# Designs tried in a protein design run: peptides against a protein of PDB entry 3NZW. Part 217

Target 1, 212 residues: chain A of PDB entry 3NZW
Amino acid sequence: TTTLAFRFQGGIIVAVDSRATAGNWVASQTVKKVIEINPFLLGTMAGGAADCQFWETWLGSQCRLHELREKERISVAAASKILSNLVYQYKGAGLSMGTMICGYTRKEGPTIYYVDSDGTRLKGDIFCVGSGQTFAYGVLDSNYKWDLSVEDALYLGKRSILAAAHRDAYSGGSVNLYHVTEDGWIYHGNHDVGELFWKVKEEEGSFNNVIG
Target 2, 222 residues: chain B of PDB entry 3NZW
Amino acid sequence: QFNPYGDNGGTILGIAGEDFAVLAGDTRNITDYSINSRYEPKVFDCGDNIVMSANGFAADGDALVKRFKNSVKWYHFDHNDKKLSINSAARNIQHLLYGKRFFPYYVHTIIAGLDEDGKGAVYSFDPVGSYEREQCRAGGAAASLIMPFLDNQVNFKNQYEPGTNGKVKKPLKYLSVEEVIKLVRDSFTSATERHIQVGDGLEILIVTKDGVRKEFYELKRD

## One batch from the design tools (peptide; made by RFdiffusion4, then SolubleMPNN)

Design b2_p25_5_s4 (from b2_p25_5, 12 letters changed)
Fold by OpenDDE base, seed 3:
Parts: C-alpha cells; structure tokens; sequence
Structure b2_p25_5_s4 (fold): chain B 212 residues (1-212), chain C 222 residues (1-222), chain A 25 residues (1-25)
C-alpha cells in the first residue's frame, strides 16, 4: 500500500493505490483505500483491510452522529481524535491501521491528521503511509512546494503513488486521486498504473530503468 | 498447538452479469484426504434474492450463513418486510465477520444478487470482514487456479484488439448468462482436474429479477 | 518522524487454504 496526503495553497491532495495483498497473493487490484466520511472529510486506509474499513466506517457513523447532535460538521481534529481514542482502547489487541484523516473546515482550514493503531496521532502538512511510503516521499519531497498549482499538485500526488507502485511490490493497481477544498472533496478519477506508467514514461522521459 | 479450524476444501465462484449474478460452488466436502460428502451444498438462497456461500471450514461457514439468514429475518421484522438490498447485506455480513475479529470465521465469503438498479452484483469478503464489490471472484481451495482465468475471461485482462499491436485493450463487455455458465463449468472442470479438494458436483445459483434458479452439473468423482 | 512502514499483521490462524486476510500493506 501507498497512501499520501499533503497540504498546499489550493487545499489538500490525497492519492492512494488500490492493491490489496494476502502474503504473496494479489487479493485485489481495485480496493478503495479512501473512505468518503462526508463531503468534506476523507479517511485513508493502510494495514489490515478489515480493520481500516470497519473502523473508518464506524468513524463515519460517529461523525454523522456529531453532526446530528451538534448541528455542525465535526472538526478534523475531533474526528481524528475519536478514531485515535478507539484504536488506543484496542492497543495490544492486534489491530493494524495506518490512517490519515483529511478534511477542510472553516474553523481549521485544510487539515491532515495521521492516526495509527499504536495510538499515534499527528497533525502535519505531508504524510505518506504504507509499505511504499518511502518511495512516495522520494518523489513528493523532491517536488513539493506550498505554492503548487492545483494541476501540479494533483500530478505530484499521482506521480508519487506511481513511483511507489513501480518499486513496491505491495502497491499497484490504480491511483485514486482526490482534491479537498473548502467546498469539499473532488474525486479526480481512477488511473490504472499500467497505462499511467507508460504515459508518464513517454511524457517525462522518466523510468529509464525500464526498456519500453 | 491448538488449531480450532478445519478445512473442508471446495471452491466457490461468483460472476456478475448485466442483469443477473451467478454464485457457484462444488459439492465436495473433504477433511484431509477423506471425502466426507460428494453432495454437500455450500451455496444458499438466503431470501430477498441474495445468494451466499462461505467456503473454508464448513462449521464456520454454516454458522455464518445461519446467522445471516437469521439477520434477514430480523430485518423484515424490524423494517416492515422491507427487502434487504445487496449492499446492506454486504454491510451486515461485514459486522457478522468482524464481530469475531479476534477469533475469525475461517471462511472466504461471497454473496451475489442484484443491486438497487437491477444490475448484477458480487461481493467478496475476507475472513475478518473486509469486502468489495467485484465483477468476479473465486474463493476456496482452487481460487488461485480459477481467479487468473476469470481475470482473463471476465475482465479481459491481457487481451488486445487484433491488428493493434497490443496498443488497444479488448473493451469490457457484460457476458450473457450462457457465457457465464460456460465459464463457470470450464473453471470447475479444470479445477477438479488439478485440485483434490474440488469435484463431485457443481451447483450454480443464478439470480435474476425473476428470482433464484439452480442448476446442477456433475464433476469428476475421483 | 515519518510513520514506519506497516508490517503485515497476518492472523496466525489465517494461514492456510483460505489464505490470510486482505492487507493494505
């Protein structure tokens, strides 16, 4: 798995691969590693597929209950804290989760929290999470600027996942791409890694380690 | 070391068509090298036009299916006989599986039916309740033999249009029920030849708007 | 510190013909 999220002048980019594995078996190439909690809040999934899918779906229910009770959308800080508190209660039980809670509220602006099954909760501007994270960071950190255009930021997110999919055997399938703004998240499509790789290689003259 | 799980072998296969879905399973039940039964159905009509199979340890599979059938019954009681949608069924099954997260049901679960738009739907589950909607899925003993075949024949993976020098992929299209049944039969016939835990009989449940139809085919009895 | 790569947390008993649970590694 490779998931990433970063803040920039235009909001948040979220990009994830779609491969699930069961040991050496490719279990799926089409997994949705982003949960759309609400129109303004995303969760990313890495680790145990069931753990992430179950508890982030549960988180979505808690976020909806908050909205119903308080008549306002939950903050990214509060949503991430709910998840963090939950996984902390299960500490040592064997949950495997590496998540990012990404959202935009008028109070907080664009906000990213990392939450893992160890009970770590971090606020930050850039996170890559999963087995391919180091490959994604290599591309992302080399090209990241706060002042990126939305187009360049979307491309950078996509390109960073592609780099990870190329080098990490546990990452691949497709890139799912999101842009989060004050008006909510926008889905920017599913990009098959096989097609994307050849396109990027031709357009950039990159990936010269592969003879086409 | 205590192992609470058995393995009863067998294989299951789901394929979604345009306006139908198919869930098939062999009827062999085995323990180690001993055939317990040559006809033990493992694909079930659960009502509301939902078919289900949980393949692996049969005791866990049967328990899960019984719990789901009971859940359907309670859903009708609580919601004035409202039909359970296939997506809601999938969510419910996730909760059943994940409710035993720390002592899982030792099964690969597949359900099939129609979505709310009348389109064929197949959902697959891991032992702990991760689920996805797919066009096809194989589960059980011969899943590793069948799944690559389904990728090629249902999802047209690695197929290209003739004369394009591999530049144009074969377009995705829905398969007819006859084409799907043929693929299922070929899959199980081939799996039976290569896997000792698959054989005896093939039961196919076909879900359409008109209900659930069952077909049976003999497999090799070796 | 950047988060560490997630190690496979395969359920020990999920090793077998059904295979391990799906991992998003």
Amino acid sequence: as target 1 above (212 residues)
Amino acid sequence: as target 2 above (222 residues)
Amino acid sequence: QPPLPLAPSLLPWSLGPIGPPKMLE
Scores: peptide ipSAE 0.337, ipTM 0.815, DockQ to the pose 0.043; fails the geometry check
Fold by OpenDDE base, seed 5:
Order: structure tokens, then C-alpha cells, then sequence
Structure b2_p25_5_s4 (fold): chain B 212 residues (1-212), chain C 222 residues (1-222), chain A 25 residues (1-25)
């Protein structure tokens, strides 16, 4: 798995791969590693597939209950804290979760929290999470600027996941790409890694270690 | 060391068509190298045009299917005989599986039916309740032998249009019931030849708007 | 050397490990 999120002048980019594995077996190439909690809030999934899918879906329900009770959207801080408190209660039980809660509220602006099953909760501007995270960071950190255009930021997110999919055997399938703004998240499509690789190689003159 | 899990072998396969879905399973039940039964059905009609199989440890599979059937019954009581949708069934099964997260059902679960638009639907589950809607899925002992074949023949993976020098993929299309049944039979006959835990019989449940139909085929009895 | 894949989690389906695989010493 490779997931990433970063803040920039235009909001938040979220990009994830779609591979699931069971040891050496590729279980799926089409897994949705982003949960759309509400029109303004996303969660990412890494680690145990069931742990992430179950508890992030549960988080979505808790966020909806907050909206119904308080008559306002939940803050990114509060949503991430609910998840963090939950996984902390299960500490030592063997949950495996590495998640990013990404969203926009008028109060907070564009916000990213990292939450994992160890009970870590971090606010930050850039996170890569999963077995391919170091490959993604290699591309992302080398090209990241706050002042990126939306187009360049989307490309950088996509390109960073592609690099990880190329080098990490546990990452691949496709890239799912999101842009989060004050108006909510926008889905920027599913990009098959096989097609995307050849396109990027041709357009950039990159990946010259692969002949074709 | 105490192992609470057995493995009863077998294989299951789901394929979604345009307006139908198929869920198939062999009828062999085995422990280690001993055939317990040559005809032990593992694919079940659960009502509401939902078919289900939970392959792996048969005791866990049977328990899960019974719990789901009971869940369907309670859903009707609580919701004035409303039909349980396939997506709601998938969510319910996730909760049944994840409710035993720390002592899982040792099964690969597949359900098949029609979605709310009348399109074929297949959902697959891991032992702890992660799930995905897919066009096809193999589960159980011979899943590793069958799944690559389904990738090629259902999803047309690694197939290209002739004369395009590999630049144009074969377009996705739905398969007919007859084509799907052929693929299922070819999958299980091939798996039976290469895996000792697969054989004896093949039961296929076909879900359409008109209900659930069953077909049975003999497999090799070696 | 690229870090060795972490031992697969005891979970049947994994979205991959949360961290980079440990390098074999």
C-alpha cells in the first residue's frame, strides 16, 4: 500500500494505490483505499483491510451523528480524535491501521491528521503512509512546494504513487486521486498503473531503467 | 499446540453478468487427505435473491451462513418484509465477520445477487470482514489456480485488439449466462485435475430477476 | 538495499504494512 496526502496553496491532494495482498498473493487490484466520510472529509486506509474499512466506516457514522446532534459539520480535529480514541481503546488487541483524515472546515481550513493503531495522532502538511511510503516521499519531497498549481499538485500526487507502485511489490493496481477544497472533495479519477507508467515514461522521458 | 481451525478444502467461484449472477462451488468436503463427503453443498440460497458461500473451515462456514439467514429473517420482521438489498447484505455480513475479529471465522465468503438496478453483483469477504464488489472472484483451495483464468476471461486482462501492437485493450463486455457457465465448468474441471481438495461435484446457483436456479455437474471422483 | 518486506500481518488481506519493511541486517 501507498497512500499520501499533502497541503498546498490550493487545498489538499490525496492519492492512493488500489492493491491488496495476502502474503505473496495479490488479493485485489481494485480496492478503494479512500473513504468519502462526507463531502468535505476523506479517510485513507493502510494496514489491515478489514480494520481500516470497518472502523473508518464506523467513523463516518459517528461524523454523521455529530452533524445531526450539533447541526454543524464535524471538525477534522474532532473526527480524527474520535478515531484515535477508538484505536487507543483497542491498543494491544492487534488492530493494524495507518490512516489519514483529510478535510476542510471553515474554522480549521484544509487539515490533515495522521492516525495509527499505536495511538499516534499527528497534524501535518505532508504524509505518506504504507509499505511504499518511502518511495512516495522520494518523489514528493523532491518536488513539493506550497505554491504548486492545482494541476501540478494533482500530477505530483499521482506521480508519487506511481513511483511507489513501480518499486513496492505491495503497491499497484491504480491511482485514485482527490483534490480537497473549501467547496469539498473532487474525485480526479482512477488511473491504471500499467497505462499511467508508459504515459509518464513517454511524456517525462523517465523510468529509463525499463526498456520499452 | 491447540488449533481450533480445520480446513475442509473445496473451491467457490462467483461471476456477475449484466442481469444475472452466478455462485458455484464444488461438493467435496475433505480433512487432510481423507474425503469426508463427495456431496456436501456449500452454496446456499439465503432468500431475497441472495446466494452465499463461506469456504474454508466448514463448521465456521455453516455457522456464518446460519447467522446470515437468521439476519434476513429478522430484517423482514423489523422492516415489514422489505427485501434485503445485496449491498445491505454485504454490510451485514461484514458485521457478522468483524464481530469475531479476535477469533475469526476461518472462511472466504462470497455472495451473489442483483443490485438495486437489476445488475449482477458479486461481493467477496476476507475472514475478518473486509469486502469488495467485483465482477468475479474465486475462493478456497484452488482460488490461486482459477483467479488468473478469470482475470483473463472475464476481465480480459492481457488481451489486446489485433493489429494495434498491444496499444488497445480488448473492450470490457458482459458475458452471457451460457458463456459464464462454460467458464465455471472449465475452471472447476481444470482445478479438479490439479488440486486434491477439489472434485466430486459442481453445484452452480444462478440468480436472475426470476429467482435462483440450480445446476449440478459431475466432477472427477479421484 | 531495498528494505525486505515485513512479515505479512496475521490478517489474510493486507493493504500493506504501515511502515517500510525492515532492512535485513
Amino acid sequence: as target 1 above (212 residues)
Amino acid sequence: as target 2 above (222 residues)
Amino acid sequence: QPPLPLAPSLLPWSLGPIGPPKMLE
Scores: peptide ipSAE 0.034, ipTM 0.787, DockQ to the pose 0.224; fails the geometry check
Fold by OpenDDE base, seed 1:
Structure b2_p25_5_s4 (fold): chain B 212 residues (1-212), chain C 222 residues (1-222), chain A 25 residues (1-25)
Amino acid sequence: as target 1 above (212 residues)
Amino acid sequence: as target 2 above (222 residues)
Amino acid sequence: QPPLPLAPSLLPWSLGPIGPPKMLE
């Protein structure tokens, strides 16, 4: 798995691969590793597929209950804290989760929290999470600027996942791409890695280690 | 080391068509190298036009299917005989599976039916309740033999339009029920030849707007 | 750098056609 999220002047980019594995078996190439919690809040999935899918869906329900009770959207800080508190209660039980809670509220602006099953909760501007994270960071850190255009930021997110999919055997399938703004998240499509690789290679003159 | 699980072998396969879905399973039940039964159905009509199979340890599979059938019954009681949608069924099964997260059902679960738009739907589950909707899925002993075949024949993976020098992929299209049945039969006959835990009989449940139809085919009995 | 979540051994006593749970590693 490779997931990433980063803040920039235009909001948040979220990009993820779609491969699931069971040991050496490719279980799926089409997994949705982004959960749309609400129109302004996304969760990413790495680790156990069931753990992430179950608890982030549960988180969505808790966020909705907050909205109904408080008549206000939950903050990204509070949403991430709910998840963090939950996984901490299960500490030592064998949950496997590496998540990013990404959202935009008027109070917080664009916000990213990393939350894992060890009980770590971190606020930050840039995170890559999964077995391919180091490959994604190599591309992302080399090209990241706060002042990126939305187009350049979207491309950078997509390109970073592509780099990870190329080098990490546990990452692949497709890139799912999101842009989060004050108006909510926007889905920017599913990009098959097989097609995307050749396109990017041709356009950039990159991936010269592959002949074709 | 204590092992609370058995393995009863077998294989299951789901394929979604445009306006139908198929869930198939062999009828062999085995323990190690011993055939327990040559005809033990493992694909079930659960009502509401939902078919289900939970393949792996048969005791766990049967328990899960019974719990789901009971869930359907209670859903009708609580919601004035409202039909359970396939997506709601999938969510319910996730909760059944994940409710035993720390002592899982040792099964690969597949359900098939029609979505609310009348389109074929297949959902697959891991032992702890991760699920996705797919066009096709194989599960059980011969899943590793069948799934690549389905990728090629249902999803047209690695197929290209003739004369395009591999530049244009074969377009995705729905398969007819006859084409799907043929693929299912070919999958199971092939799997039977290469896997000792697959054979004896093939039961296919076909879900359409008109209900569930069953077909049976003999497999090799070696 | 945030650590990678480790794959749990959910079924340490069971290997077979079901295999391990799906992981998003």
Scores: peptide ipSAE 0.327, ipTM 0.801, DockQ to the pose 0.045; fails the geometry check
Fold by OpenDDE base, seed 2:
Structure b2_p25_5_s4 (fold): chain B 212 residues (1-212), chain C 222 residues (1-222), chain A 25 residues (1-25)
Amino acid sequence: as target 1 above (212 residues)
Amino acid sequence: as target 2 above (222 residues)
Amino acid sequence: QPPLPLAPSLLPWSLGPIGPPKMLE
């Protein structure tokens, strides 16, 4: 798995691969590793597929209950804290989760929290999470600027996942791409890694370790 | 070391068509190298036009299917005989599986039906309740033999239009029920030749707007 | 850097025909 999120002048980019594995078996190439909690809040998934899918879906229910009770959208800080508190209660039970809670509220602006099953909760501007994270960081950190255009930021997110999909055996399938703004998240499509690889190779003259 | 799980072998396969879905399973039940039964159905009509199979440890599979059937019954009681949608069924099954997260059902679960738009739907589950909607899924002993074949024949993976030098992919299209049944039969026939835990019979449940029909085919009995 | 999520301890079940749980590794 490779998931990433970063803040920039235009909001948040979220990009993820779509491969699931069961040991050496490719279980799926089409997994949705982004949960759309609400129109303004995303969760990313890494680790145990069931743990992430179950508890982030549960988190969505808790976020909706907050909105109903408080008559306002839940903050990204509060949503991430709910999840963090939950996984901390299960500490030592063997949950496997590496998630980013990404969203926009008027109070917080664009916000990213990393939450894992060890009980770690971190606020930050850039996170890559999964077995391919180091490959994604290699591309992302080399090209990241706060002042990126939305187009360049989207491309950077996509390109970073592509690099990870190329080098990490546990990452691949497709890139799902999101842009989060004050108006909510926008889905920027599913990009097949095979097609994307050849396109990027041709356009950039990159990936010269592969002969076309 | 004590292993609480058995393995009863077998293989299951789901394929979604445009306005239908198919869930198939062999009828062989084994323990180790012994055939317990040559005809033990493992694909079930659960009502509400939902078919289900939970393949792996048969005791766990049967328990899960019984719990789901009971869940359908209670859904009708609680919601004035409202039809359970396939997506709601998938969510319910997730909760059944994840409710045993720390002592899982040792099964690969597949359900098939029609979505609310009348389109064919297949959902697959891991032992602990992760699920996704897919066009096709193989599960069980011969899943590793069948799934790559389905990728090629249902999803047209690695197929290109002739004369395009691999630049134009074969377009995705829905398969007819006859084409799907042929693929299912070919899959199980091939799997039976290469896997000792697959054989004896093939039971296919076909879900359409008109309900569930069942087809049976003999497989090799060696 | 956030730690990699620990791979779920392989449930003490042998990788049987159903395989391990799906991982987003």
Scores: peptide ipSAE 0.347, ipTM 0.818, DockQ to the pose 0.044; fails the geometry check

Design b2_p25_6_s1 (from b2_p25_6, 16 letters changed)
Fold by OpenDDE base, seed 1:
Structure b2_p25_6_s1 (fold): chain B 212 residues (1-212), chain C 222 residues (1-222), chain A 25 residues (1-25)
Amino acid sequence: as target 1 above (212 residues)
Amino acid sequence: as target 2 above (222 residues)
Amino acid sequence: SLAEELARIAELEAQAKETLKPWEL
């Protein structure tokens, strides 16, 4: 898996691959690694598919309960804390989760929290999570600027996942891309890695290690 | 060392059509190299136009299917005989599987039916309850042999339009029920030839708006 | 312990030629 999220002047970009594996077996190329918790809040999935899918769905329910009780959307800080507290209770039980909680509230603005099954909870501007994270960071860190246009930021997110899909055997399939703004998240499509690779190679003159 | 899990072999296969879905399984039940039964059905009609199979350790599979069937009954009781949707069934099965997260059911689960729009639906589950809706899925012993074939014949992977020099992919289209049945039969016939844990018989459950139909075909018995 | 049980399951799966492994992302 490779997931990433970063803050920029235009909000948050979230990009993820879609491969699931069972050892050396490619279990699926079409897994949805982003959960849409509410119109303003996203969760990303890395690690055990069932652990992530089950508990992030549970988190969605907790966030909805908060909204019903408090008559306002839950903060990104509070949502991430709920998940963090939950996984901490299971510490040592063998849960495998690497998640980013990404959202926009009026109070917080665009916000990203990293939460993992070790009990780590971090607020930050840039995170890459999964087996391909180092490959994604290589591209993302080299091209990141706060002042990126929305178009450039979307491309950078997509391009970083593509780099990881190229080098990480456990990442691939397609890139799912999101842009989070004050008005909520916007889905920017599913991009097949095979088609995207050749397009990017032609347009950038990159990936010269592959002969076309 | 004590192994709490057995492996009863077998293979299952689900394919979604436009207005139907198919879930198929062989009828061989095996332990190690000994055939326990040549006719032990592992694909079940669970009601509400939902068919289910949990392939792997048969004791776990049977237990899971029974629990789901009971869940369907309770759903009807609690919701005034409302039909359980296939997506709600998938969520319920996730909870059944994940409820045993630390001592999993040793099974690959597939369900098939129609979604709320009347379109064919196939959901597959890992042993601990992650699930995905797909157009096709193979599970069990010969899944590694069949799944690449399904990628090619159902999802048209690596197929291109003639004369385009590989630049234009073959367009996705739904298969007819006859085409799907043929693919299922060919898949299991081929798997039987190459895998000792697959054979004897093939049971196919076809789900349409009119209900569940069953078909049976003989497989190689050697 | 839960951890011990998971380890045992993992070992059993590794020994089997045809193991039903959980999906990893």
Scores: peptide ipSAE 0.417, ipTM 0.798, DockQ to the pose 0.294; fails the geometry check
Fold by OpenDDE base, seed 3:
Structure b2_p25_6_s1 (fold): chain B 212 residues (1-212), chain C 222 residues (1-222), chain A 25 residues (1-25)
Amino acid sequence: as target 1 above (212 residues)
Amino acid sequence: as target 2 above (222 residues)
Amino acid sequence: SLAEELARIAELEAQAKETLKPWEL
């Protein structure tokens, strides 16, 4: 898996691959590694598919309960804390989760929290999470700046996942791309890695290690 | 070392069509190299136009299917005989599987039916309850043999339009029920030739708006 | 016992040739 999220002047970009594996077996190329918790809040998945899918769905339910009780959308901080507290209760039980909780509230603005099954909870501006994270960071960090246009930011997110998909055997399939603003998240499509690779190679003159 | 799990072999396959879905399984049940039964059905009509199979360790599979059938029953009691949707069934099965997260059911589960729009639906589950809706999925012993074939024949992977020099992909289209049945039969006949844990019989459950139909075909018995 | 059981299951799954394995992302 490779997931990333970063803040910039235009909000948050979230980009993820779609490969699932079972050892050396490619179990799926079409897994949804982003859960749409509400129109303003996303969760990303890395690690055990069932652990992430089950508990992030549970988190969604908790967020909805909060909204019903408090008559206000849950904060990104509170949502991430709920998940963090949950995984902490299971510490040592063998959960495998590396997640980012990304969203926008009036109180917080655009916000990203990293939460993992070790009990780590971090607020930050840039995270890459998964087996391909270092490959994604290589591209993302080299090109990131706060003043990116929305178009450039979307491309950078997509391009960073593509780099990871190219180098990490456990990442691939497609890129799912999101832009989070004050008006909520916007889905920016599913981009097949095979098609995207050749397009990017042609347009950039990149990936010269591959002769085609 | 104590092993709480067995492997009863077999293979299952789900394919979603436009207005139908199929779930097929062989009827061979084995332990190690011994055939326990040449006709042990592993694909079940669970009611509400939902068919289910949990392939792997048969004891776990049977337990899971039984629990799901009970869940369907209770759902009717609690919701005034409301039909359980296929997506709600998938969520329920996730909870059943994940409820044993630390001592999993050793099975690959597939369900098939129609979604709320009347479109064919196939959901597949890992042993601990992650699930995905797909157009096709193979599970069990010969899944590694069949799944690449399904990628090619259902999803038209690596197929291109003739005369385009590989520049135009073959367009996706739904398969007819006859085409799907043919693919299922070809898949299982081929798998039977190459895998000792697959054979004897093929049972196919076809879900349409009119209900569940069952077809049976002989496989090699060697 | 839970940790031990999980370890045993993981080992068995790793040794298995079948696709009866939890999905990893």
Scores: peptide ipSAE 0.410, ipTM 0.797, DockQ to the pose 0.304; fails the geometry check
Fold by OpenDDE base, seed 4:
Structure b2_p25_6_s1 (fold): chain B 212 residues (1-212), chain C 222 residues (1-222), chain A 25 residues (1-25)
Amino acid sequence: as target 1 above (212 residues)
Amino acid sequence: as target 2 above (222 residues)
Amino acid sequence: SLAEELARIAELEAQAKETLKPWEL
């Protein structure tokens, strides 16, 4: 898996691959590694598929309960804390989760929290999470700036996942791309890695280690 | 040391059509190299136009299916005989599987039916309850032999329009029930030739708006 | 312990066919 999220002047970009594996077996190329918790809040999945899917779905229910009780949307901080507290209770039980909770509230602005099954909870501007994270960071860190246009930011997110998909055997399938703003998240499509690779190679003159 | 799990082999296969879904399984039950039964059905009609199979360790599979069937009954009792939707069934099965997260059911689970729009639906589960809706899925012993074939024949992977120099993919289209049944039969006959844990018989459950139909075909009995 | 049981199960899962292994992302 390779997931990433970063803050920029235009909000948050979230980009993820779609491969699941069971050892050497490619279990799926079409896994949805982003959960749409509500129109303003996303969760990303890395690690155990069931652990992430089960508990992030549970988180969605908790977020809805908050909205019903408090008559306001849950904060990104609070949502991430709920998940963090949950995984902390299971610390040592063998849960495998590397998650990002990404959202936009009026109070917080664009916000990203990293939460993992080791009990780590971090607020930050840039995270790459998964087996391909180092490959994604290589591209993302080299091209990141706060003042990216929305178009450039979307491309950078997509391009970073593509780099990881190219080098990490456990990442691939497609890129699912999101832009999060104050008005909520916007889905920017599913991009097949195979098609995207050739397109990017042609347009950039990159990936010269692969002969067309 | 005691191993709580067995492996009873077999293979299952689900394919979703436009207005139907198919779930198929061989009827061979095996332990190691010994055939326990040549006719042990592993695909079940669970009611509400939902068919289910949990392939791997048969004892775990049977237990899971029984629990799900019971869940369907309770759902009817609690909701005035409301039909359980396939998506709700998938969620329920996730909870059944994940409830044993630290002592999993040793199975690959597939369900098939129709979604709320009347479209064919196939859901597949890992042993601990992650699930995905897909157009097709193979599970069990010969899944590695069949799944790539399904990628090619159902999802048209690596197929291109002739004369386009590989630039235009073959368009996705739904297969007819006859085409799907043919693919299922070809898949299992091929798998039987290459895998000792697959054979004897093939049971196919076809779900349509009119209900569940069963078909049976002989496989190689070697 | 739960940890010991999980370790044992993990070993069993590692020996299992790939199709019966939990999915990883």
Scores: peptide ipSAE 0.410, ipTM 0.795, DockQ to the pose 0.314; fails the geometry check
Fold by OpenDDE base, seed 5:
Structure b2_p25_6_s1 (fold): chain B 212 residues (1-212), chain C 222 residues (1-222), chain A 25 residues (1-25)
Amino acid sequence: as target 1 above (212 residues)
Amino acid sequence: as target 2 above (222 residues)
Amino acid sequence: SLAEELARIAELEAQAKETLKPWEL
């Protein structure tokens, strides 16, 4: 898996691959590694598919309960804390989760929290999470600027996942791309890695190690 | 060392059509190299036009299916005999599987039915309850042999329009029930030739708006 | 002990995972 999220002047970009594996077996190329918790809040998935899917879905339910009780959307900080507290209760039980909670509230603005099954909870501006994270960071860090246009930021997110999909055997399938703004998240499509690779290679003149 | 899990072999396969879904399984049940039964059905009609199979350790599979059937019963009691939707069934099964996260059911689970729009639906589960809706899925012993074939024949992977120099992919289209049944039969026939844990018989459950139909075909009995 | 039983289950799960592996992302 490779997931990433970063803040920039235009909000948050979230990009993820779609491969699931069972050892050396490619279990799926079409897994949704982003949960849409509400129109303003996203969760990303890395690690155990069941652990992430189950608990992030549970988190979604908790966020909805908060909204019903408090008549206000849950903060990104509070949502991430709920998840963090939960995984901490299961510490040592063998949960495998690397997640980012990304969202926008009027109080917080665009916000990203990293939460993992070790109980780590970090607020930050840039995270790459998964087996391909280092490959994604290589591209993302080299091109990241706060002042990126929305178009350039979307491309950078997509391009970073593509780099990871190319080098990490456990990442691939497609890139799912999101832009989070004050008005909520916007889905920017599913981009097949095979088609995207050739397009990017042609347009950039990159990936010259591949003959084709 | 005591192993609480057995492996009863077998293979299952689900394919979703436009207005139907198919879930098929061989009827061989084995332990190690010994055939326990040549006819042990592992695909079940669970009611509400939902068919289910949990392949791997048969005791776990049977337990899971039984729990799900009970869940369907309780759903009817709680919701004035409302039909359980396939997506709700998938969520329920996730909870059943994940409820044993630290002592999992040793099974690969597939369900098939129709979604709320009347379209064919197949959901597959890992042993601990992650699930995905797919057009096709193979599970069990010969899944690695069958799944690439399904990728090619159902999802038209690596197929291109002739004369386009590989630039235009073959368009996706739904298969007819006859085409799907043929693919299922070919898949299991081929798997039986290459895997000792697959054979004896093939049971196919076809789900349509009119209900569940069962078909049976003999496989090699080696 | 519960710990030993969990360790045995983990080993058995590791062996069993060779045929029916949970999906990893």
Scores: peptide ipSAE 0.422, ipTM 0.805, DockQ to the pose 0.301; fails the geometry check

